# Peptides against a protein of PDB entry 3B8E, part 140

Target 1, 230 residues: chain A of PDB entry 3B8E
Amino acid sequence: PFLIFIIANIPLPLGTVTILCIDLGTDMVPAISLAYEQAESDIMKRQPRNPKTDKLVNEQLISMAYGQIGMIQALGGFFTYFVILAENGFLPIHLLGLRVNWDDRWINDVEDSYGQQWTYEQRKIVEFTCHTPFFVTIVVVQWADLVICKTRRNSVFQQGMKNKILIFGLFEETALAAFLSYCPGMGVALRMYPLKPTWWFCAFPYSLLIFVYDEVRKLIIRRRPGGWVE

## One batch from the design tools (peptide; made by RFdiffusion4, then SolubleMPNN)

Design b1_p21_5_s4 (from b1_p21_5, 19 letters changed)
Fold by OpenDDE base, seed 2:
Structure b1_p21_5_s4 (fold): chain B 230 residues (1-230), chain A 21 residues (1-21)
Amino acid sequence: as target 1 above (230 residues)
Amino acid sequence: IEKLLEEFKKKVEEEALKLMA
């Protein structure tokens, strides 16, 4: 998120405190839960060719998977960010390079894409309004990502939700998201303004798309073992 | 890679803070 913020000079989509909450609160427990996931039946049947090389390959694959999950989460967050700003009159193209004027307290006539002028206070309200939905979007995307990462080949419907630690992780991150979104004082303390309940659903189409995509991917892998999709 | 990503995130956060100061 910060890379795009720096490169594109857009208004800050996610605060540092919220990032810390994601990394320490929402990502850690689910990540630990994945370590306790039951081995896929196909993994159990694979004879280790070379334990040293296979371990290294597996570690690389796991690392890539976590990296991909993080990227998908960021994309989901940015999607929500752009939707909110667009609804408030700021189209994505207009946000490019706007940060300098956006963050300047002395500029009270920043124009949106439709010529509406925004004061500094109004801009900051909109900015901080984006922080909470961004965070919630990450959590909602994590629901899908964690579920699909349970298996490489088998459908979620085949593997089931047997990992109690994963279920606990999903509950914990959701509870944390609700707490940070609705607890009084979070707007002042964390620059996370209260989230309208409707925004919880903003990420659902994205999560559904990821889920469907992964199920299709897994279906292809099952039908064509050893393909490039694996 | 996870460590590299974390280090990268920290670096980006530091740069972002500098830009915001």
Scores: peptide ipSAE 0.000, ipTM 0.289, DockQ to the pose 0.023
Fold by OpenDDE base, seed 5:
Structure b1_p21_5_s4 (fold): chain B 230 residues (1-230), chain A 21 residues (1-21)
Amino acid sequence: as target 1 above (230 residues)
Amino acid sequence: IEKLLEEFKKKVEEEALKLMA
């Protein structure tokens, strides 16, 4: 998010507080839950042919897969961000380079894509309104991540939802997202203004995309053991 | 809770500024 912010010079899509809530609140409990997930039956059965090279390759492939999933998460967040700003009159192309004028408190006549002038206060409300759905999008996409990360090879349908700690993690991150999104005072305290509940659904296509992507990946791994997709 | 959150926010902003520096 910060790289795109710096390169495109757009209004800030995700605040520091939201990032901390993701890192400390939404990722920690799920990570612990995955540590208690049942070991894959195939991981224990498949001895590495070469313990040094095969472990390294597997770690690199796992890291790459998580990197790809993280990119899809970011894309989902940015999609929601751009949709909200577009609904408020700021088309994506108009946001490029707008940050300087956007953050200037002395400029109260920043024009949107339709020629409407926005005061500093008005545009900051819109910016902070974008922080909430970006965060919520990450949480919703993380649901898929947690579910698919139960196994590297087996389908979610085969492994099932037996881990109670994982279910608790999903509930915890969702409850945190709801609290930060709708609790009174969060707009002032955390710069996270309330969002319409319908915006939660904007993340679902991306969550589904990650799920389908990982299931296809796992299917390929099962059909072609030792392929580059592992 | 609001005061604690504000203090936390200030600390985070200060650390972020230090990292950007």
Scores: peptide ipSAE 0.000, ipTM 0.275, DockQ to the pose 0.020
Fold by OpenDDE base, seed 4:
Structure b1_p21_5_s4 (fold): chain B 230 residues (1-230), chain A 21 residues (1-21)
Amino acid sequence: as target 1 above (230 residues)
Amino acid sequence: IEKLLEEFKKKVEEEALKLMA
């Protein structure tokens, strides 16, 4: 998300606090779950036929999967960001290069896509309105990722303990999202304004996309073992 | 694809480090 912010020079889609909450709150549990998954796989695979190749393949598959899922998550967040800004009069094309003027406190006449002038305060309200939905979108998309990880046919029956960690992660992320979104004072303290319940649904198409993507990937892997998708 | 993803991840990490810096 931050890369696109820099490259496109758009208004900040995610606050520093939201980024920290994603990195610390959302990524830690998956990382722990992966660490436990590797540990459990190492325990269960007493003798991998070729420990070097199997570990490398698994690490590569995991890194590719998480990289791809992370990209879809970022796309979901940006989609939500662009939708919110578009609803407030800023079309995506107009946001390109707008950051400099957007963040300038002395410019109180930034025009939206429809010629309406926005004060600095009004712009910051809209920006902060985007932070919470972006965060929530990432959390909802992560739900799909976690569910997909559970639906791996070969691992579901063997991953009883992993499922508890994943479930705990889902609850933690959801609780954090709810806390940041609805706790009084978060708008001032964290620059995260309360989220309208409707914005929770904006992430669902992307969650579905991730689900479909992973199922297609799994299907390809099953049909072509050793293919380029591995 | 793995190489591309690794390169992309590396670029992301490098840019993130530049921003934190």
Scores: peptide ipSAE 0.000, ipTM 0.260, DockQ to the pose 0.029
Fold by OpenDDE base, seed 3:
Structure b1_p21_5_s4 (fold): chain B 230 residues (1-230), chain A 21 residues (1-21)
Amino acid sequence: as target 1 above (230 residues)
Amino acid sequence: IEKLLEEFKKKVEEEALKLMA
């Protein structure tokens, strides 16, 4: 999100503090949970044919899959960002290159897509209104990501939710998201203004998309063992 | 690759914090 902010010169979609909260609060415990996840019985029983080459290929394929999931997460966050700004009169095309004027305190007449002038204070309120739902969107998408990362081949329905640490991680990140979204003072302290409860549900399609994507991937792996998707 | 991405992410975050300070 920050890289896109710099490259595209759009208003900041996700604050630096929220990024830190993701890294420290929402990603750390889940990462630990995945480390303690029991390997699939078929993976444990499968002797590598060539330990050096097969391991490298598998690691590359896994990294690509996680890269794809990360892109879907980013798309989900940006979708929420663009929806909120569009609801406030700023269409996506109008946001390109707008940052310079957006962040200038001396410009109090920045026009939206409909010719409405926005003061600096008004613009910052809208910007900070985007931070919270962007963060929440990432958390909701991470629910699916964490669940699907438990297995490489088996469906989530087959493997089940046996990892208590994973469940704890899901609870922790959700609790953190709720705290940051609704606790008084977060708007001033973290530049995260309160979120309408309905915005939690806006991320669900992307969470579902990741879930479906991974289930389809796993289905392909089961049907074509040793394929490039594995 | 994951380690490189994590290192890159940390660097970006550090620079972002410097800019926001």
Scores: peptide ipSAE 0.000, ipTM 0.280, DockQ to the pose 0.022; fails the geometry check

Design b1_p21_6_s1 (from b1_p21_6, 19 letters changed)
Fold by OpenDDE base, seed 1:
Structure b1_p21_6_s1 (fold): chain B 230 residues (1-230), chain A 21 residues (1-21)
Amino acid sequence: as target 1 above (230 residues)
Amino acid sequence: KIKEELERLKKLLEELEKLLK
């Protein structure tokens, strides 16, 4: 997200606080889920024929899968960001290169796509209004990731313990998202203004995209065992 | 105290954002 912010020179889609909440709050649950899945898979998998190479390949495959899912999460966050800014009069094309003027506190007449002038304070309110939905979008997309991770590895019987970890992870992420979105003072303290409940649904297409991506990936792996997608 | 700590954290994060910009 930060790289696209620098490259596109757009208003900051995700604040440092939200990044920290994602990295420390939201990303830990998938990481813990992975660690438990790896531990459980290591118990169930017969000794790999070559422990070093097979472990390295599996770690690389997991890393690639998570990298791809992370990219889809970022795209989902940016989609939500662009939708919110568009609803406030800033079309995506207009946001390109706008950062310099957007972040300048002395410029109080930044025009939107419709010629409406925005003060620095108004712009920052809109920017911070994007932070919470971006975070929530990542959380909702991570729900799909957690469900996908559960369906990748386990037979129906292992679904029980993983179901508790999954449910706990979903609850923790949702509780954190709800706290950050609706707790009074989060707009002032964390630059996360209250989220309209409708914005929770903005992430659903991307959750679906992750499901489709994973099903396509699984289908490719099934059709071409040992392929580059595996 | 929590509010003051949150304000301090906010200031630190704003400084970090300025450094990362």
Scores: peptide ipSAE 0.005, ipTM 0.252, DockQ to the pose 0.073
Fold by OpenDDE base, seed 3:
Structure b1_p21_6_s1 (fold): chain B 230 residues (1-230), chain A 21 residues (1-21)
Amino acid sequence: as target 1 above (230 residues)
Amino acid sequence: KIKEELERLKKLLEELEKLLK
């Protein structure tokens, strides 16, 4: 999120403190849970190969899983960000390069995509309105991502949810999301305005799409082992 | 192979984010 903020010069989609809360509070426990996840049933059937080569492959697979999850989460957050800004009159194409004028407190006539002028205060309100839904979207997407990352080849329905640490991680990140979204003072402290309960559901279609995509991907891997999808 | 490259790219991005934070 922060890199895209700098590169695209768009209004800040997610505050730095909120990003730290995601990295330290939301991602850490799930990451640990994945490290202690039970091996896939097909992996357990394989005799141990050379420990050095198999360890490298597993480290690459774990790294890849975390890499993909983070990209998918970022995409989900940005989707929510662009939806909110579009609802407020700022189309995605108009946001490109807008940061300089957006963050300038002396410019009180920044135009939206429809020619409406926005004061600095109004712009900051809409920016901070995006932060909370962005964060919540990441958490809701993580519900699906964590579940699908338990296995590389097997369906979630085949492997089941046996890892208690994963379940704990899901509750912890959800509780953190609720706290940051509804605790008084978060708007001032974290630049996260209170979230309407309806925004929790905005990420559900995205989580469902990810879940379906991953199940289809795993199905393809099972049918065509060694294909380009691996 | 595509998955491995995407993972490397993501690790690089995460390291960059850590450096920028």
Scores: peptide ipSAE 0.000, ipTM 0.237, DockQ to the pose 0.036; fails the geometry check
Fold by OpenDDE base, seed 4:
Structure b1_p21_6_s1 (fold): chain B 230 residues (1-230), chain A 21 residues (1-21)
Amino acid sequence: as target 1 above (230 residues)
Amino acid sequence: KIKEELERLKKLLEELEKLLK
């Protein structure tokens, strides 16, 4: 998200504190979950055919998979961001290059896509209104990531949800999102304004997309063992 | 290693964001 912020020069979609909350709250529990997760039975039973090449291929695949998932997460967050800004009169195309004027407190007549002028304070309210939904979108997308990370080859439906730590991670992440979204004072302290419950659903299509993508990937791996997608 | 590099990248991005505020 930050890279797109720099490249597109759009208003800040996600605050630093929110990024920290994602990193600390959402990445630690998955890492712990994966550490305690019993390796997939077929992973443990597979004799490495060639330990050197199979390890390198596996590292490349993990890197590619996490990279692709991360891109989908970012797209989900940005989608939510653009939807909120569009609802407030700022179409995505109009946001390109707008950051300089957006962040200038001395400019109180920034026009939206419809010619409505926005004061600095009004713009910052809208910006901070985007932070919470963006965060929640990332959290909801990460639900899918957590679920898919439990298996390398097997479908989620085949292995089931046996990892209690993974389940705990999902609840912790959700509780953190709820706390940041609805706790009084978060708007002032963290620049995360209260979220309408409807925005929780905005991320679900992307979570589903990740889930489907991973299941298709795993299906391809199962059908073509040793393929480029493994 | 990738996770560590990503964490480093995130920290750098956070620092950049602080500088841009």
Scores: peptide ipSAE 0.000, ipTM 0.289, DockQ to the pose 0.051
Fold by OpenDDE base, seed 5:
Structure b1_p21_6_s1 (fold): chain B 230 residues (1-230), chain A 21 residues (1-21)
Amino acid sequence: as target 1 above (230 residues)
Amino acid sequence: KIKEELERLKKLLEELEKLLK
C-alpha cells in the first residue's frame, strides 16, 4: 500500500493505526491458529530427497505463494479505496498526483473530477472513510487466506475446518473489524469513520479469487508433484 | 481505560509520523 501511495501520490489509503490493527489484531491469532494446525499428512510422508536443496526450494515457493496472496489482498483494498473515492467524486485518474494539494491544509478548494470544491476537512473525512473499508477488505480476504493456509496440497473440502483456534481467529478478526467500523468515537480516536454495511461485500470477489487460486494451485500440485508451483 | 489507551496510542503514532517526515 505505501509503495503505491508514494509512487502515485494518491491520498493515503491506509492509516498507521489501521496497519497496526492488522499487524497486532488480525495477524497474531491466525498465526497462532496455524501453529496448532495438524501437520498435513503429505508433509510428514514426503521425505526430502535432498534435505538441503528440497527444503530451500519449498520454502522459497511457499514464500512466493504468500507474496502472491498478499498482492491480491492489496489489490482488493485498493479496489475498495478507488470505489469509495469515485462515489465521492474522485475518479482514479484524478487522484494521481493529487496528494500534494490533498494534504495541504491551506488549500480548501481542491476540485474533484466533476469540478466540486473540497475543503481540507471534507477531504480528510473522505480519506478516513476509506481507511475502515480498506481494513475490512483485508479482514475478509484474510478469511480465505486463513482457510487455504490450513493445507498446502489438500483441498479445504478434504481437510475440513477442524481447528477451533482457527475458527476463533476468524471470529476475532471479524469482531475487531466490526468494532473499528461501528463503535462510536472510532472516527475521532482512530480516524476510522463508520462503514456502510454494503462495503463488506466489496471484498468478497477477492476472497473468492484467492480461494479459487489456491484450489487451482493445489490441484496442479496434486497432479504434478514436484512442479515449480509447489 | 481503553479510550485513554487509544488516545495515548494515537498521540504516539502522531509523534512517530512527525519523526518519519
Scores: peptide ipSAE 0.000, ipTM 0.266, DockQ to the pose 0.064

Design b1_p21_6_s2 (from b1_p21_6, 20 letters changed)
Fold by OpenDDE base, seed 5:
Structure b1_p21_6_s2 (fold): chain B 230 residues (1-230), chain A 21 residues (1-21)
Amino acid sequence: as target 1 above (230 residues)
Amino acid sequence: KLKEELELLEKLLKLLKELLE
């Protein structure tokens, strides 16, 4: 998100506070849950043919998979961001290069795609309105991510959902998202304006996409062991 | 296992419903 913000010069889609909440609030419990996850039966049964090469390949493949999932998460967040701004009169094309004028406190007549002028205060409200749903989108997508991270090769349906810490993590993330989205004063304190409840559903297609992507990936790995998708 | 996953999904949906109310 931050790189796209710099390259495209768009209004800030995700605030520092939301980033911190993701890193400290949403990622920590899941990481702990994965540490207590039962070792995948396939990992323990496979004697490494070559301990050095097989370990390196596995680390690279894991890194690529997480990178791809992270890209889908980012796309989901940006989709939500662009939809909200479009509903407020700012089409995606119009946002390109707008940051300089958007962030200028002395410009109170920034025009949207329809010629409506926006004050600095109004623009910042819209910007901060985007931060919350971006965060929520990440949380909803992380539900799928947490579920799929239980195994590398086995389907979710084969591994099961017995890890109580994982379940707790899902609820913790959701509770944090709800708190940040709906607690009075969060707009002033954290620059996270209240989220319309309907925006929670905006992330669901991306969560499903991640789930389907990973299940297909795992299916390919099971059918063709040693492929590049592993 | 499928039952456990379904139960988890139901819990998440219930939570979401509560958040939407």
Scores: peptide ipSAE 0.000, ipTM 0.204, DockQ to the pose 0.014
Fold by OpenDDE base, seed 2:
Structure b1_p21_6_s2 (fold): chain B 230 residues (1-230), chain A 21 residues (1-21)
Amino acid sequence: as target 1 above (230 residues)
Amino acid sequence: KLKEELELLEKLLKLLKELLE
């Protein structure tokens, strides 16, 4: 998020403190939960051909999986960010290069995509309104990602939700998201304004899409073992 | 690696606490 903020010169979609809360609060428990996930039966049946090379390959695969999860989470957050700003009159194309004027408190006539002028205070309210749903979107996307990543080939419906630590992690993330979204003072402390309950559902279509995509991918892998989709 | 990540987490939590104070 911060890299895109710098490169695209868009209004800040997620505050640094909020990013730290994600990295420390929402990513750690899930990562630990995945470490305790039972290995897929097909993975365990493969005798390591070469312990050194297979360990390196597994570490690379795990690193790529974590990197991919983080990318998907960021995409989900940005989707919600652009939806909120578009609903407030700022289309994605108009946001490119707008940061300099957006962050200048002396400019009180920044125009949106429809020619409406926005004061500095109004712009900051909209910006901080994006922080909370961005965070919540990441959490909701993590629900899907964590559930689908526990297996490489098997469907979630086949493997089930046997890992109690994973289930606990999902509840903890949800509780943290609720706390940060609704606790008084979070707007000042974390630049996270209170979230309308309706915004919790903004990420659900995206999470569902990822879930369906992954189930289809796994179905293809089961039908064509060793294919390029693996 | 997990220990290193936990140590990094502790450092980041400490930093976060300092930023929130």
Scores: peptide ipSAE 0.014, ipTM 0.314, DockQ to the pose 0.035
Fold by OpenDDE base, seed 3:
Structure b1_p21_6_s2 (fold): chain B 230 residues (1-230), chain A 21 residues (1-21)
Amino acid sequence: as target 1 above (230 residues)
Amino acid sequence: KLKEELELLEKLLKLLKELLE
């Protein structure tokens, strides 16, 4: 998000403090939960044919898969960002290059896509209105990501939700998201304005997309063992 | 080590909650 902010010169979609909250608050517990996940029975039974070459290929494929999931996650966040800004009169194309004027406190007549002039304070309100939904979108997408990461080959339906630490991780990140979204003072402290409850559901299609993507991937791996999808 | 990190996180979350109340 921050890189896109710099490269595209768009208004900041997600604050730096919020990014830190994701890294420290929402990612750490899930990472711990995955470390305690019992190795998939099929992984443990397969002796590596060539531990040097096969391991490297496998690590690359896993890295690519996680990279793809991460891209879908980012797209979900940006979708929410663009929807909110569009609802406030700023179409996506108009946001490109707007950052310089957007962040200038002395410019109080920045025009939206419809010719409406926005003061600096008004612009910052709408920017901070985007931060919370973006964050929540990331958390909701992480639900799917965390669940799918439990297994490499088996379907989530086959493996089940037996890891108590994973369940705790899901609860923790959800609780943190709720806290940051609705606790008084977060708008001032973290530049995260209160979130309408309806925005929690806006991320669900992306979570479902990730879930379906991973299940299809796993299905392909099961049907074509040793393929490029592993 | 992971347990220690988890405990630390819980403490941090508790402290944050207390600071924000």
Scores: peptide ipSAE 0.000, ipTM 0.268, DockQ to the pose 0.022
Fold by OpenDDE base, seed 1:
Structure b1_p21_6_s2 (fold): chain B 230 residues (1-230), chain A 21 residues (1-21)
Amino acid sequence: as target 1 above (230 residues)
Amino acid sequence: KLKEELELLEKLLKLLKELLE
């Protein structure tokens, strides 16, 4: 997100505080939950055929999978960001290169895509209004990510939600998202303005996309053991 | 308990924000 912010020179889609909330708040418990997840029976049964090559391949595949999931998460966040800004009069094309003027407190006449002038304060409110939905989007997408990361090969439907720690992690990150979204004062304290409940659903397509992606991946792995998708 | 933890987290995040500003 921050790289795109720099490259595209758009208003800040995700604040530092929000990033910290993701990294420390939403990722920690899920990561712990995964650490305590019972190893897949197939992972335990897999004898390393070639420890050197198989380890390297597995690391590459894991890295690729996480990279792909991360990209989908980022896309989901940016989608939410662009939707919110568009609803406030800033179309995506108009946001390109706007950061310089956006962040300038002395410019109080930044025009949106419809010619409406926005004061610095108004712009910052809209910016901060994007932070919470972006965060929530990441959380919702992480639901799918956590569920899919539970297993390498087995479908979620096969493995089930047996890990109580995982369920707790999902609850915790959701509760945190709700707290940050709806608790009074978060706009001032964390630059996270209240979120309309409808924004929770904006992430669902991406969550579903990740879920489908992983299920398809796992299906391919099951059908073609030892394939590059594994 | 969860509320208390969330409040604590809020305070921590606020502190972090202040440190990073």
Scores: peptide ipSAE 0.014, ipTM 0.371, DockQ to the pose 0.036

